# Ledger of designs, part 94: peptides against a protein of PDB entry 8BZL

Target 1, 228 residues: chain A of PDB entry 8BZL
Amino acid sequence: SYDRAITVFSPDGHLFQVEYAQEAVKKGSTAVGVRGRDIVVLGVEKKSVAKLQDERTVRKICALDDNVCMAFAGLTADARIVINRARVECQSHRLTVEDPVTVEYITRYIASLKQRYTQSNGRRPFGISALIVGFDFDGTPRLYQTDPSGTYHAWKANAIGRGAKSVREFLEKNYTDEAIETDDLTIKLVIKALLEVVQSGGKNIELAVMRRDQSLKILNPEEIEKYV
Target 2, 242 residues: chain B of PDB entry 8BZL
Amino acid sequence: SRRYDSRTTIFSPEGRLYQVEYAMEAIGHAGTCLGILANDGVLLAAERRNIHKLLDEVFFSEKIYKLNEDMACSVAGITSDANVLTNELRLIAQRYLLQYQEPIPCEQLVTALCDIKQAYTQFGGKRPFGVSLLYIGWDKHYGFQLYQSDPSGNYGGWKATCIGNNSAAAVSMLKQDYKEGEMTLKSALALAIKVLNKTMDVSKLSAEKVEIATLTRENGKTVIRVLKQKEVEQLIKKHEEE

## One batch from the design tools (peptide; aimed at target 1 T76)

Design b1_p24_6_s3 (made by RFdiffusion4, then SolubleMPNN; from b1_p24_6, 13 letters changed)
Fold by OpenDDE base, seed 5:
Structure b1_p24_6_s3 (fold): chain B 228 residues (1-228), chain C 242 residues (1-242), chain A 24 residues (1-24)
Amino acid sequence: as target 1 above (228 residues)
Amino acid sequence: as target 2 above (242 residues)
Amino acid sequence: SERLKEAEWIREVEERARAFAEAP
């Protein structure tokens, strides 16, 4: 009975709607993030774009600002809401504080937004987890993860979505200082990690790279194949 | 599963939104709507199910709505929901025009409505809209465009797509026959008739049961035109002769 | 300026969407 109520605790202290939102995330396409020395890399499993679908409208990696980008797993429509609010906040911060957001700041903002939707009556949680990467003003690369509960943590590397377990296991074994020594090695690490769960190589991977003081770059399939 | 089908905006234990899925199922029983993007235009073709002799020949299609000078949409699903959403689309487009003194980009209009749809899947006290939409439009950013949106608030751009009854079969046919880069509006119209003839739950395709609108550019202006019944008859006849 | 304009528009649309959803 309690599992039907929005934003209430079960007798044993569970927030079932949050847990169920996490199940929605687990059904999402896999996303991976890796923090290198002077690079952050996001990779996402491409769902086979249906023939005749415009690929432009199927992006799972998006910029929140010039120095921050985000990948997500879960409900695409929910993600759009979070992304839009985060973009507004990034611009607002630039106007009010006169500096770009830190990656931690915008992550905390997103986390707070998610948390509010776990506590407000008449609202369900967001069915998304997010990997948020970027550079702070001092040039420090950052990677954060958020989940439907509104929790967030900093990571060296992480994964979300349906293949997250396998990808995380791979990263736990293979994330070393040597593996991220160069930008190319870092990119290769992300691709290899995704290939644990994605079949047929680079054609089914969306990859984004952000280097220090550079804008988000989405790699084309040919560029990805060079790392495979 | 049954425990959550009566609740509007909650996750199932498996992370599913059953009310959204049920809305999509309801749309699957609605009349077929097709959209096809061509090099020189874009079209909507929709099944007309309500043929009442007493319906005043209202110039505008039962299922095709003009949104502004540059966009139109077709609807599959609950008519009352469609009316609410199409009115909101018009309001959004008008507000944008007033605020920015330029027409709203096609994708932005689609996204704005999709955010409304999403809200109805997340906020308590309301059910999802039982409506899928096809949007056709032109803007200076991307030219001719075709979009599809569903009750979840998801959307995508398409070269050709279908919603409503037998949509899966229609999409399969479109995938087979759509020639990327070579599609003229004329060929798109022929393809629309071909697909509708096979996917509509009718014994014979007749012009009275089909509504077609085209969006083209003439002299730097967008022209949205609903085909006359005689024009549709000619298209059907041509298809029967091939 | 374009980003600000877009951000403001997004905010407005979201607020309207919420209001629309919460309205009877």
Scores: peptide ipSAE 0.257, ipTM 0.688, DockQ to the pose 0.600
OpenDDE base, seeds 1, 2, 3, 4: peptide ipSAE 0.077, 0.157, 0.222, 0.155; ipTM 0.681, 0.685, 0.787, 0.765; seeds 1, 4 fail the geometry check

Design b1_p24_6_s4 (made by RFdiffusion4, then SolubleMPNN; from b1_p24_6, 14 letters changed)
Fold by OpenDDE base, seed 3:
Structure b1_p24_6_s4 (fold): chain B 228 residues (1-228), chain C 242 residues (1-242), chain A 24 residues (1-24)
Amino acid sequence: as target 1 above (228 residues)
Amino acid sequence: as target 2 above (242 residues)
Amino acid sequence: SAELQEAEELREIQRRAEEFALAP
């Protein structure tokens, strides 16, 4: 049975709907983010796209702005709402402040949105965690993670979704200054991390790279295979 | 009001939205709808279950709805929910046209409705729509397109897909027979009949039980046409002769 | 301008979705 129809505290002080939303995230496809020196990399486990499905409509890595991109784990429809709200905010910020958002700013916005959905009557939490990466205007690479509760933290590397534990354990062992010394090494680190949970090689990985002063690039399978 | 919150779609302890899953289950019992993308067009084929002789034949289709000049959809699920959603699709498309003086891109219309569907899974006092849709369309950005959406507000583009009764079996057959890059509208129509003949729980496929719409481009204009019963009969007959 | 227009469209879609979902 469902505990309660509204996100409320249990007698033990738990927000069960938030915890259950976190369980929805754990069932999602694995996503990994790594911050390099002058690069940020997002990798996602490609769910077996049905042979007749158009791959362009199944994007798990989305640009929020020219300097910010996001990967998510959990409910795709929930993610779309968050992405759309974030994109609007990025554009609004450019118009009002005449500068692009910082990665922290847009992360905080997303986190605040998620948090409001944990308190608002008649709303359930978003069933998503997000990895938000990009560059601040000063050229600093950033990685943030958000969860269904609306918490957020900055990371050097992190993972979300079903394989997140194994990927995080790999990253904890292998994330060193030497491992991220170059852009190529950083990309290799992400691929290796995903291969801990993805059985089929580069064909089942979606990889996005944002380099300093460059736009988001989604690598094609052939480009990914060069790093395997 | 607090009373509406009691019917909110909420997460299970396992992180599942059971109300969405139950809505999808309800769709599994609905009449079969197929969509097939071809190089020169896109089609919808739908099972017609309510054959009432007293129904005024003036209806464009029971299960296929024209949305605008460039898009149509087919629905599997609760008819009342379908009517609400198809009306909203038309309104969204019309508002866009008025605002931008151009037709709404196909994917944008699909996403707009999917955001509404998602909202009904997240906001209090609402249940998910018990409806899946297939969308066919043409736009200048991607040409001919086929989309599927479900009660969760998820959607995807497809070369061929099926919703409703026996959809899994239909999709399996489509995967076997669909020739990527070589599919003509004529071959797609034949494939649709072949799949429906195998997936519909009917002893004999008849034109009265099948609605087919095609979307093509003629002289730089989109043409949405519902096939006449005689045309469907010819397709069925041709399939029976093969 | 195109990005702004897309953002405004998205806002309107979201607003409509929320209003539709929250409508009694």
Scores: peptide ipSAE 0.143, ipTM 0.627, DockQ to the pose 0.637
OpenDDE base, seeds 1, 2, 4, 5: peptide ipSAE 0.026, 0.020, 0.009, 0.022; ipTM 0.607, 0.591, 0.688, 0.602; seed 4 fails the geometry check

Design b1_p24_7 (made by RFdiffusion4)
Pose (drawn by RFdiffusion4):
Structure b1_p24_7 (pose): chain A 225 residues (1-47, 50-199, 201-228), chain B 238 residues (1-200, 205-242), chain P 24 residues (1-24); non-standard residues A62 YCM
Amino acid sequence: SYDRAITVFSPDGHLFQVEYAQEAVKKGSTAVGVRGRDIVVLGVEKKAKLQDERTVRKICALDDNVCMAFAGLTADARIVINRARVECQSHRLTVEDPVTVEYITRYIASLKQRYTQSNGRRPFGISALIVGFDFDGTPRLYQTDPSGTYHAWKANAIGRGAKSVREFLEKNYTDEAIETDDLTIKLVIKALLEVVQGGKNIELAVMRRDQSLKILNPEEIEKYV
Amino acid sequence: SRRYDSRTTIFSPEGRLYQVEYAMEAIGHAGTCLGILANDGVLLAAERRNIHKLLDEVFFSEKIYKLNEDMACSVAGITSDANVLTNELRLIAQRYLLQYQEPIPCEQLVTALCDIKQAYTQFGGKRPFGVSLLYIGWDKHYGFQLYQSDPSGNYGGWKATCIGNNSAAAVSMLKQDYKEGEMTLKSALALAIKVLNKTMLSAEKVEIATLTRENGKTVIRVLKQKEVEQLIKKHEEE
Amino acid sequence: TEVFSPPPEDEEDEVQELAEESLY
């Protein structure tokens, strides 16, 4: 089989294929995640008439208690999502507990890292925001990128214009903003309206403590706008 | 040998996949192919690229392939690659029927093939398939459906779409004329002739298939030349 | 190794735009 080293070091210690994978992420639609007190919210920018909205969604459930949003190559994302879904079931089988948000994040990150050091393969061209709750009810938000690095965040953005949205969230992520569920959803819509020039072209989802993923209707989003 | 390896599965500096993009270029020079969803069925309209006089026409179709009892598809791009992929689609549909004893839902069949196409872009060092496919079908979950896939493995559901030559012009005509939720098969047939009229008219130059439900069973039929010649006459009056 | 040919220069930007709309 094909064994060519695709990800290699360059002078100065750069891994060019990873950096190029990060450029693929910037070409992706904006995704925003906010961790609230008892709620986590994900929002994504949408790109069209005659298209079935159900089929092209950027927010996916990995397990009953874990879901994710992504930016970058949509085909690479489907592969990573299905790999994580299989791992969530393997964990329930072996430990008899649902996966922690951290556990599945570590798994997705290590999968991505393996694709930066394996022969015959290019890196995954996606970043992911992963949200959910732990056994003790603690809300979580993690980010993964193509290098395999992962971190926890109070709020974050990935994809096109993520720097601008991040700077908005830094100034606006306060206790008042995450005091209630309605204000937590509002902060995500405001963060997206910063780069979407729009309001009717946004997808949003909410996850509450042990209540599973709820995707909001267009009519419910129009009320906030 | 590293010298002769063209490295078909790497990123460009901008995060692009050049072989995928070049494959999409090949599809844009293929025969026009479009699909339209309606309340009582789904249709595929295709430009025949085999319009030579000395051709025999031995099959019931040239560009439209039955995948299983409830599904058909059409292709744009490299014909040989399309043969490999359509054979694989039939195998996936039968593997699902064997396992679950029920037909494969349409989206599950598209996802399964797209995973194969995505793998060719990430590892193996091989050129990707130069094929875009339109899928039409019916399942107990979502009823009548239309899907499109491209060489990278991306797919989407559409009420109407077009692939191949002059597809951008065709998508424009569909946005203007397609009445969302009010289309019947007869009106969708009229719109298909209208679209092919601009982007290309003769019955020998086109191929039309329809998918409908009759007595709880799916019917996939290629329209005879007589029915196509009558549809072409009915439009010229407009 | 088999490969696809690049697009003509006059079509290059159009093909890139179309690919980006699909890939991302």

Design b1_p24_7_s1 (made by RFdiffusion4, then SolubleMPNN; from b1_p24_7, 14 letters changed)
Fold by OpenDDE base, seed 2:
Structure b1_p24_7_s1 (fold): chain B 228 residues (1-228), chain C 242 residues (1-242), chain A 24 residues (1-24)
Amino acid sequence: as target 1 above (228 residues)
Amino acid sequence: as target 2 above (242 residues)
Amino acid sequence: DDVFEPPPEEEREAVRERYDAIAY
């Protein structure tokens, strides 16, 4: 009976709606994030675009600010709400503090937002996990993950979505200081990790790169194929 | 599975929102709506199911709504829900125009409504809207555009698509016959008639049962025109002769 | 008692496929 209620505790201490939101994340396209030395890279499994669909409207990687970007797995409509609120907060922070947000700050903001949606009896949890990458004002590259519960942690590398287990296993074996020694090697690591679960090579990968003191760059398919 | 059917929009054990899926099922029973993007315009074609003798034929649009000077939409699903959403679209477009002294970009209007739809899938005590929409428009950023949105608050841009009854079959036909980069508004109109003739559960396609609107650019202005019954009859006749 | 009878499994699968194509 408790599994049917909005986010309430079961007798055994489970928050079933949060657990079920995590199952929604597992249905999402795979996303991977890797922190390099002076680069952060997000890769996402491209959703099979219908033949008549405009590819421009199908994006899995979004800028939150000039120094922060986010990939997500799970419900796209839920993600849009989180992204919009995060963007507003990034701009508000610039106006009030006169500095861009740290990656940790905006991650904590998103995590707090998600947590509030797990505590309100009038709302369901967000059906998304997010990988948030960027640079702090001191030039330090950061990678964070958030889940439907509102928990967040810093990572060297991580993956979310349907293929996340296989991608994480690959990263655990292959993430070394040597593997991220250069920007190109870091990009190659992300692509190789995604290829564990993505068929047909670079055409099915969306890749975003942020380098120190540079804006987010979305790689085109031709640029991705150079790393394959 | 039945345990999640009767409550507010919550996650199933498998991470599904059954109330959203059921709202989409309800739309499958609505009359067919088509959208086709051409090089020189964009069109909506919709099945008219309710032919009432007391309706003023000249001004009656059952499924196609003008949103502003640059956009129109077609609806499939619950009429009352559609009326609420179309009014919200008009209000959003008007507020934007007043605030920025420019027409709202097409995608921004679509996303604004999609955020409302999404909210009705997340907040307790609310049900999803039982409505899908097709949007046609023009803006200075992307030119002619076609969008589809559903009860989940998701949307996408399309070259051609269909919502409502037999939408899957219609989409398959559109995929076969749509020629990318070569589609004129004239050919799009012919394609719309062809697809409707096959997807509507009618023995013979008649102009009384079809609404068509075109959006074009003339002298640097957007022109939204609902085709007259005689024009639709001519399109049907031409299709029958081919 | 669930007030609603679920649609036939085949129809549910078709809706699920369409939903999954847009939702995730």
Scores: peptide ipSAE 0.376, ipTM 0.783, DockQ to the pose 0.448
OpenDDE base, seeds 1, 3, 4, 5: peptide ipSAE 0.367, 0.349, 0.376, 0.370; ipTM 0.779, 0.758, 0.795, 0.784; seed 5 fails the geometry check

Design b1_p24_7_s2 (made by RFdiffusion4, then SolubleMPNN; from b1_p24_7, 15 letters changed)
Fold by OpenDDE base, seed 4:
Structure b1_p24_7_s2 (fold): chain B 228 residues (1-228), chain C 242 residues (1-242), chain A 24 residues (1-24)
Amino acid sequence: as target 1 above (228 residues)
Amino acid sequence: as target 2 above (242 residues)
Amino acid sequence: DDVYPPPPEERRAEVRERYDAIAY
């Protein structure tokens, strides 16, 4: 059956395992990314934490380097592998090239990694999409998305995961130059976008902000509530 | 549908890894293992199922393994898989110690094994490990810690949790009785006995059927101790008197 | 060949829920 083959095209030209990996992404918590003028913002729907679970071990946003962060939707274990490989590459690049990676570079690296896992009989695709945001060395804010196939594109704003459709529809309607005119407005846009699919306000949102020439900041719930 | 179950490392049409799910189900048939984090220590309590009268090594821990001086784990699932994974944990910890001249942080050891587990869910020709683990440890970063990992290569930190047979019921009981901020090792031991007594498929809880290990700090050193049978008997007796 | 057998039909929903809780 073509649906069981990892690297075989169906008669209609589909790679079923890649498509099924995309279904894994759709089961993931919603993530949103927005590129502002001098800011990039990632927001994620918080995963429900069990009563006795340590919240620190449940993270959906991570730094890849000082200038790049990533949110993902899909299989968390798969994401950890990608994140680790990306972090190593970021450090390697700094050592060999003597500059931090561009956001495009690390995105392309991740995309190439994913693509290789779609073209080997010995590997299943990664069950993740990622939003990768950051600043290039020249101070240009960037947002990229990768999917299980290993494709990637640059975005002004995008969403992935279970609520991605609704969030994207909101962003398509509300992403304007006026809506991102300030850092605060950009943050508000992300929060409003997530609130389309997340219940109970800021308590269920994780938000990461990276401003030009500043380190990644994870906002606490109280800080998020100021924007609601 | 059994149609998608035949291959170990493929996605279902719904984006699920069936063999990982089924491995988790298989672990549900293993003996119960509990972990409880206290303010002054952390413990593992495990059901011992293999009681053979001819077993010469009375001190043999069937399910609790010392990993290094600062960490131990308990296993639920396929014994052979458990042996491989516990050995790998020891090797990882030792390599880290050799490289950095300090003990591996608890979460880092857990993560390293979880990366191995994940790989066995992604590479063709491999099956998921049929093992869940509870980890107890101490490090200078987070103090006393309790982790759980599953066949998927996911892990989480816990105040209290359970794996293996009747784990859902055990977790429910732990949620009811675990008092955050007030949990002493003594109270944790009592809670472990209470939960095991209710969740083990035995008519009467006996010390021969329970393994308990505690991890504490004494004079700036980690102490991992497997409780003696007499100590476990005393805990059971105390529970029966309540 | 399935290394791990599928759960009984009556448990499939529960098993799926448990998996979904940790996998994603």
Scores: peptide ipSAE 0.467, ipTM 0.805, DockQ to the pose 0.627
OpenDDE base, seeds 1, 2, 3, 5: peptide ipSAE 0.455, 0.454, 0.447, 0.464; ipTM 0.805, 0.796, 0.798, 0.801

Design b1_p24_7_s3 (made by RFdiffusion4, then SolubleMPNN; from b1_p24_7, 14 letters changed)
Fold by OpenDDE base, seed 4:
Structure b1_p24_7_s3 (fold): chain B 228 residues (1-228), chain C 242 residues (1-242), chain A 24 residues (1-24)
Amino acid sequence: as target 1 above (228 residues)
Amino acid sequence: as target 2 above (242 residues)
Amino acid sequence: TDVYEPPPEERREEVRKRYDEIAY
């Protein structure tokens, strides 16, 4: 049965389907996340919306809970499945533990979900990476990344998708304590990072901001232009 | 490359799902379906290919399916797959109604089916559905809506779109002629006929080869109406006179 | 499991582009 090929290691110890899922991620629109002092920011390259397409249905940034947001790169349909499961888990956690999830908790949940899809013969890996941002209940800002393999790490700043390399190189050079000293500077850093790979300025950027003790705010194009 | 073409649930080295790609290509050979959103309604127009004289005339619509009182869909692709998916849509809508005592929001119904479609692209022993759907509906949240879903399990909202044969050309024509904010249902019907006349591989457009359904609101109720052949004939005639 | 046939070689690029537009 061809199903066995999904979970078979190569002679060199690689899981080809996981690697190929990572290639799917690289075809996705670029997403960037930055952790500031009291802010977390997600930015995504807007996919060119067809003239007759409803922009409302093309969202690359979504809330998982009141305190957690996610951006992704890769297969949009796969992302929807992960998002839905994560949302259910966030609600379940609130009901069972009586507290919102920590950003690490929900990241670990998503990572575990992804990992299981790399080890099951009857399932292909998820073709997505995700940037997960938010605040823990103690008010600590967090940024995590998950990959198709189910690995996850905490970051100060990171990028995923087709332009991720260039954006990461920019962030490595420009992410300093001074660059994130204020909320506005942090937002500017994200926008500048995305502009390394996005043409035509703020019109092609989706930006979401979560401040400490505040809900997710999606910036409109006019608000984004103020930072360009 | 060839080794991955036969695998339903495996990524290519380039991160592609070939079976999903090929399912999308297969849909390109199906009859044309159009959807157009207007200010006062939404419509589906579909090519009817199988005009068998021996078909019992009781078939109200071959390609347009009523899902519930507030939604309908049109299908391009494998008929058997379409029947399964349309039945599933009806079941989802009914379960929601029973659970919440209100109609399912349009996007939620579309999403629920798209999750099923996605699953058939990820789980072993399954092939992607060889079906794209256009959905028309009304709900209290967004009013009149038009959606498209594909074998990948992705969907999007549209003002106007096309699936099936010559869909790219149809979409191009819709982009040219669709007037945002000024689209009445009447103008949408005329546009549908115009586009179908150009995109269907027929010498002459006839009412027998076209199914049209409209979704409107009357007295706070959704009305889904399949146009009678005579009404479609009048629309075609009007187009020929212009 | 039933499998879809690959498109003819002349259409591969078009099919690929369409997939890329929809899948990601």
Scores: peptide ipSAE 0.458, ipTM 0.806, DockQ to the pose 0.668
OpenDDE base, seeds 1, 2, 3, 5: peptide ipSAE 0.455, 0.445, 0.444, 0.441; ipTM 0.808, 0.805, 0.803, 0.793; seed 3 fails the geometry check

Design b1_p24_7_s4 (made by RFdiffusion4, then SolubleMPNN; from b1_p24_7, 17 letters changed)
Fold by OpenDDE base, seed 3:
Structure b1_p24_7_s4 (fold): chain B 228 residues (1-228), chain C 242 residues (1-242), chain A 24 residues (1-24)
Amino acid sequence: as target 1 above (228 residues)
Amino acid sequence: as target 2 above (242 residues)
Amino acid sequence: DEVFPPPAPENAEAVRKRYDDIAY
């Protein structure tokens, strides 16, 4: 009986398919998330849209609900599946509980989904990490990260994808209470962090902002350039 | 020796899905298909490889499939896989129409199939589909549209693109000659012939080896038309005269 | 230990690049 298990432990206790899925994440475009005082900001490196590609179809930041958005790094097709499942869950929660999901709740849902794909026979892990940001119903800004393993943690700021190390190093040095004192400063922090790894300035950045009691706003290139 | 089921798409140590890459390699050997978006329409042009003298008159396009009244696609890759996927596209479109009493938006049809393709890259005992597709369509939301999807389950909207044999060269040519905002269907047809003439492994482009479909709007209706051989001959002739 | 999947075909560099362009 060939053990058809896709994700199995190595003799040394490694889950290689999970580790390799993390390598897939590292190939993804860089994404950064920052939690401000009354704002959450996601920034993503725009993959150079091929000449003749419609930019409309290349979105790295997606709303999960009115109060939650997600950026990801890794396999875009895998991300689409996760996003769709998360959106359904957000709507289901609204119908059953009569409240929007907390950012933690939807993160945990996504994490649990990912974890199941690491343990289920005949399924490979999702090749994505995600930054999930939003506001809880109490108005608290939240940032979570989840990985292919199904682990998740809350963050003040974090980055995923190919440039994540450099971006994290920047954030570790520059994330202060002063740096996030205002919404504008928080946005500037995200842009500066991305500029550590993104070439050609603000034109190659997708930026999404969610303020307390406001819908997700995707900034246009002109708006981004104002912060550079 | 832990024999990984060689049939399951798994990650490589570098985070790659080699089975998807191999499927894309297989598509690289398929006949060339290109799509071009114009201001007044969208087209597909495909290489006909199976010109067997004994083939009964292929009344139906070999590589271009009508999906519904507002969409068509072309395929590059494994024919059997293509048949399955094109049938699935038709079923998805029909189910949507029945459910909502409106035609499915173009992108939604593409994404629905892409989710199926993705699943075949993630679930064990399944292989990726060895097929890339170009989609042309019209809807009330975005007007004329061109999409490409690959075995990975990824897709994108395009102004012009190519799949199959010599697709990289074709894409390079399209990038050079495509004029954004100025592309008419007429100019798109000419560009299609130009690109096919250079990318097909033929000494001379002939109308028998090329299939072209156009999607236009006439009197508030979508019209999908496969060009007659004589029309294609005229396009080739014009190209040879330039 | 035959590392399955077999290494990408030698000519797969162009395909790999294309794959990387669409997958990530």
Scores: peptide ipSAE 0.366, ipTM 0.789, DockQ to the pose 0.417
OpenDDE base, seeds 1, 2, 4, 5: peptide ipSAE 0.182, 0.370, 0.287, 0.280; ipTM 0.591, 0.788, 0.705, 0.695; seed 2 fails the geometry check

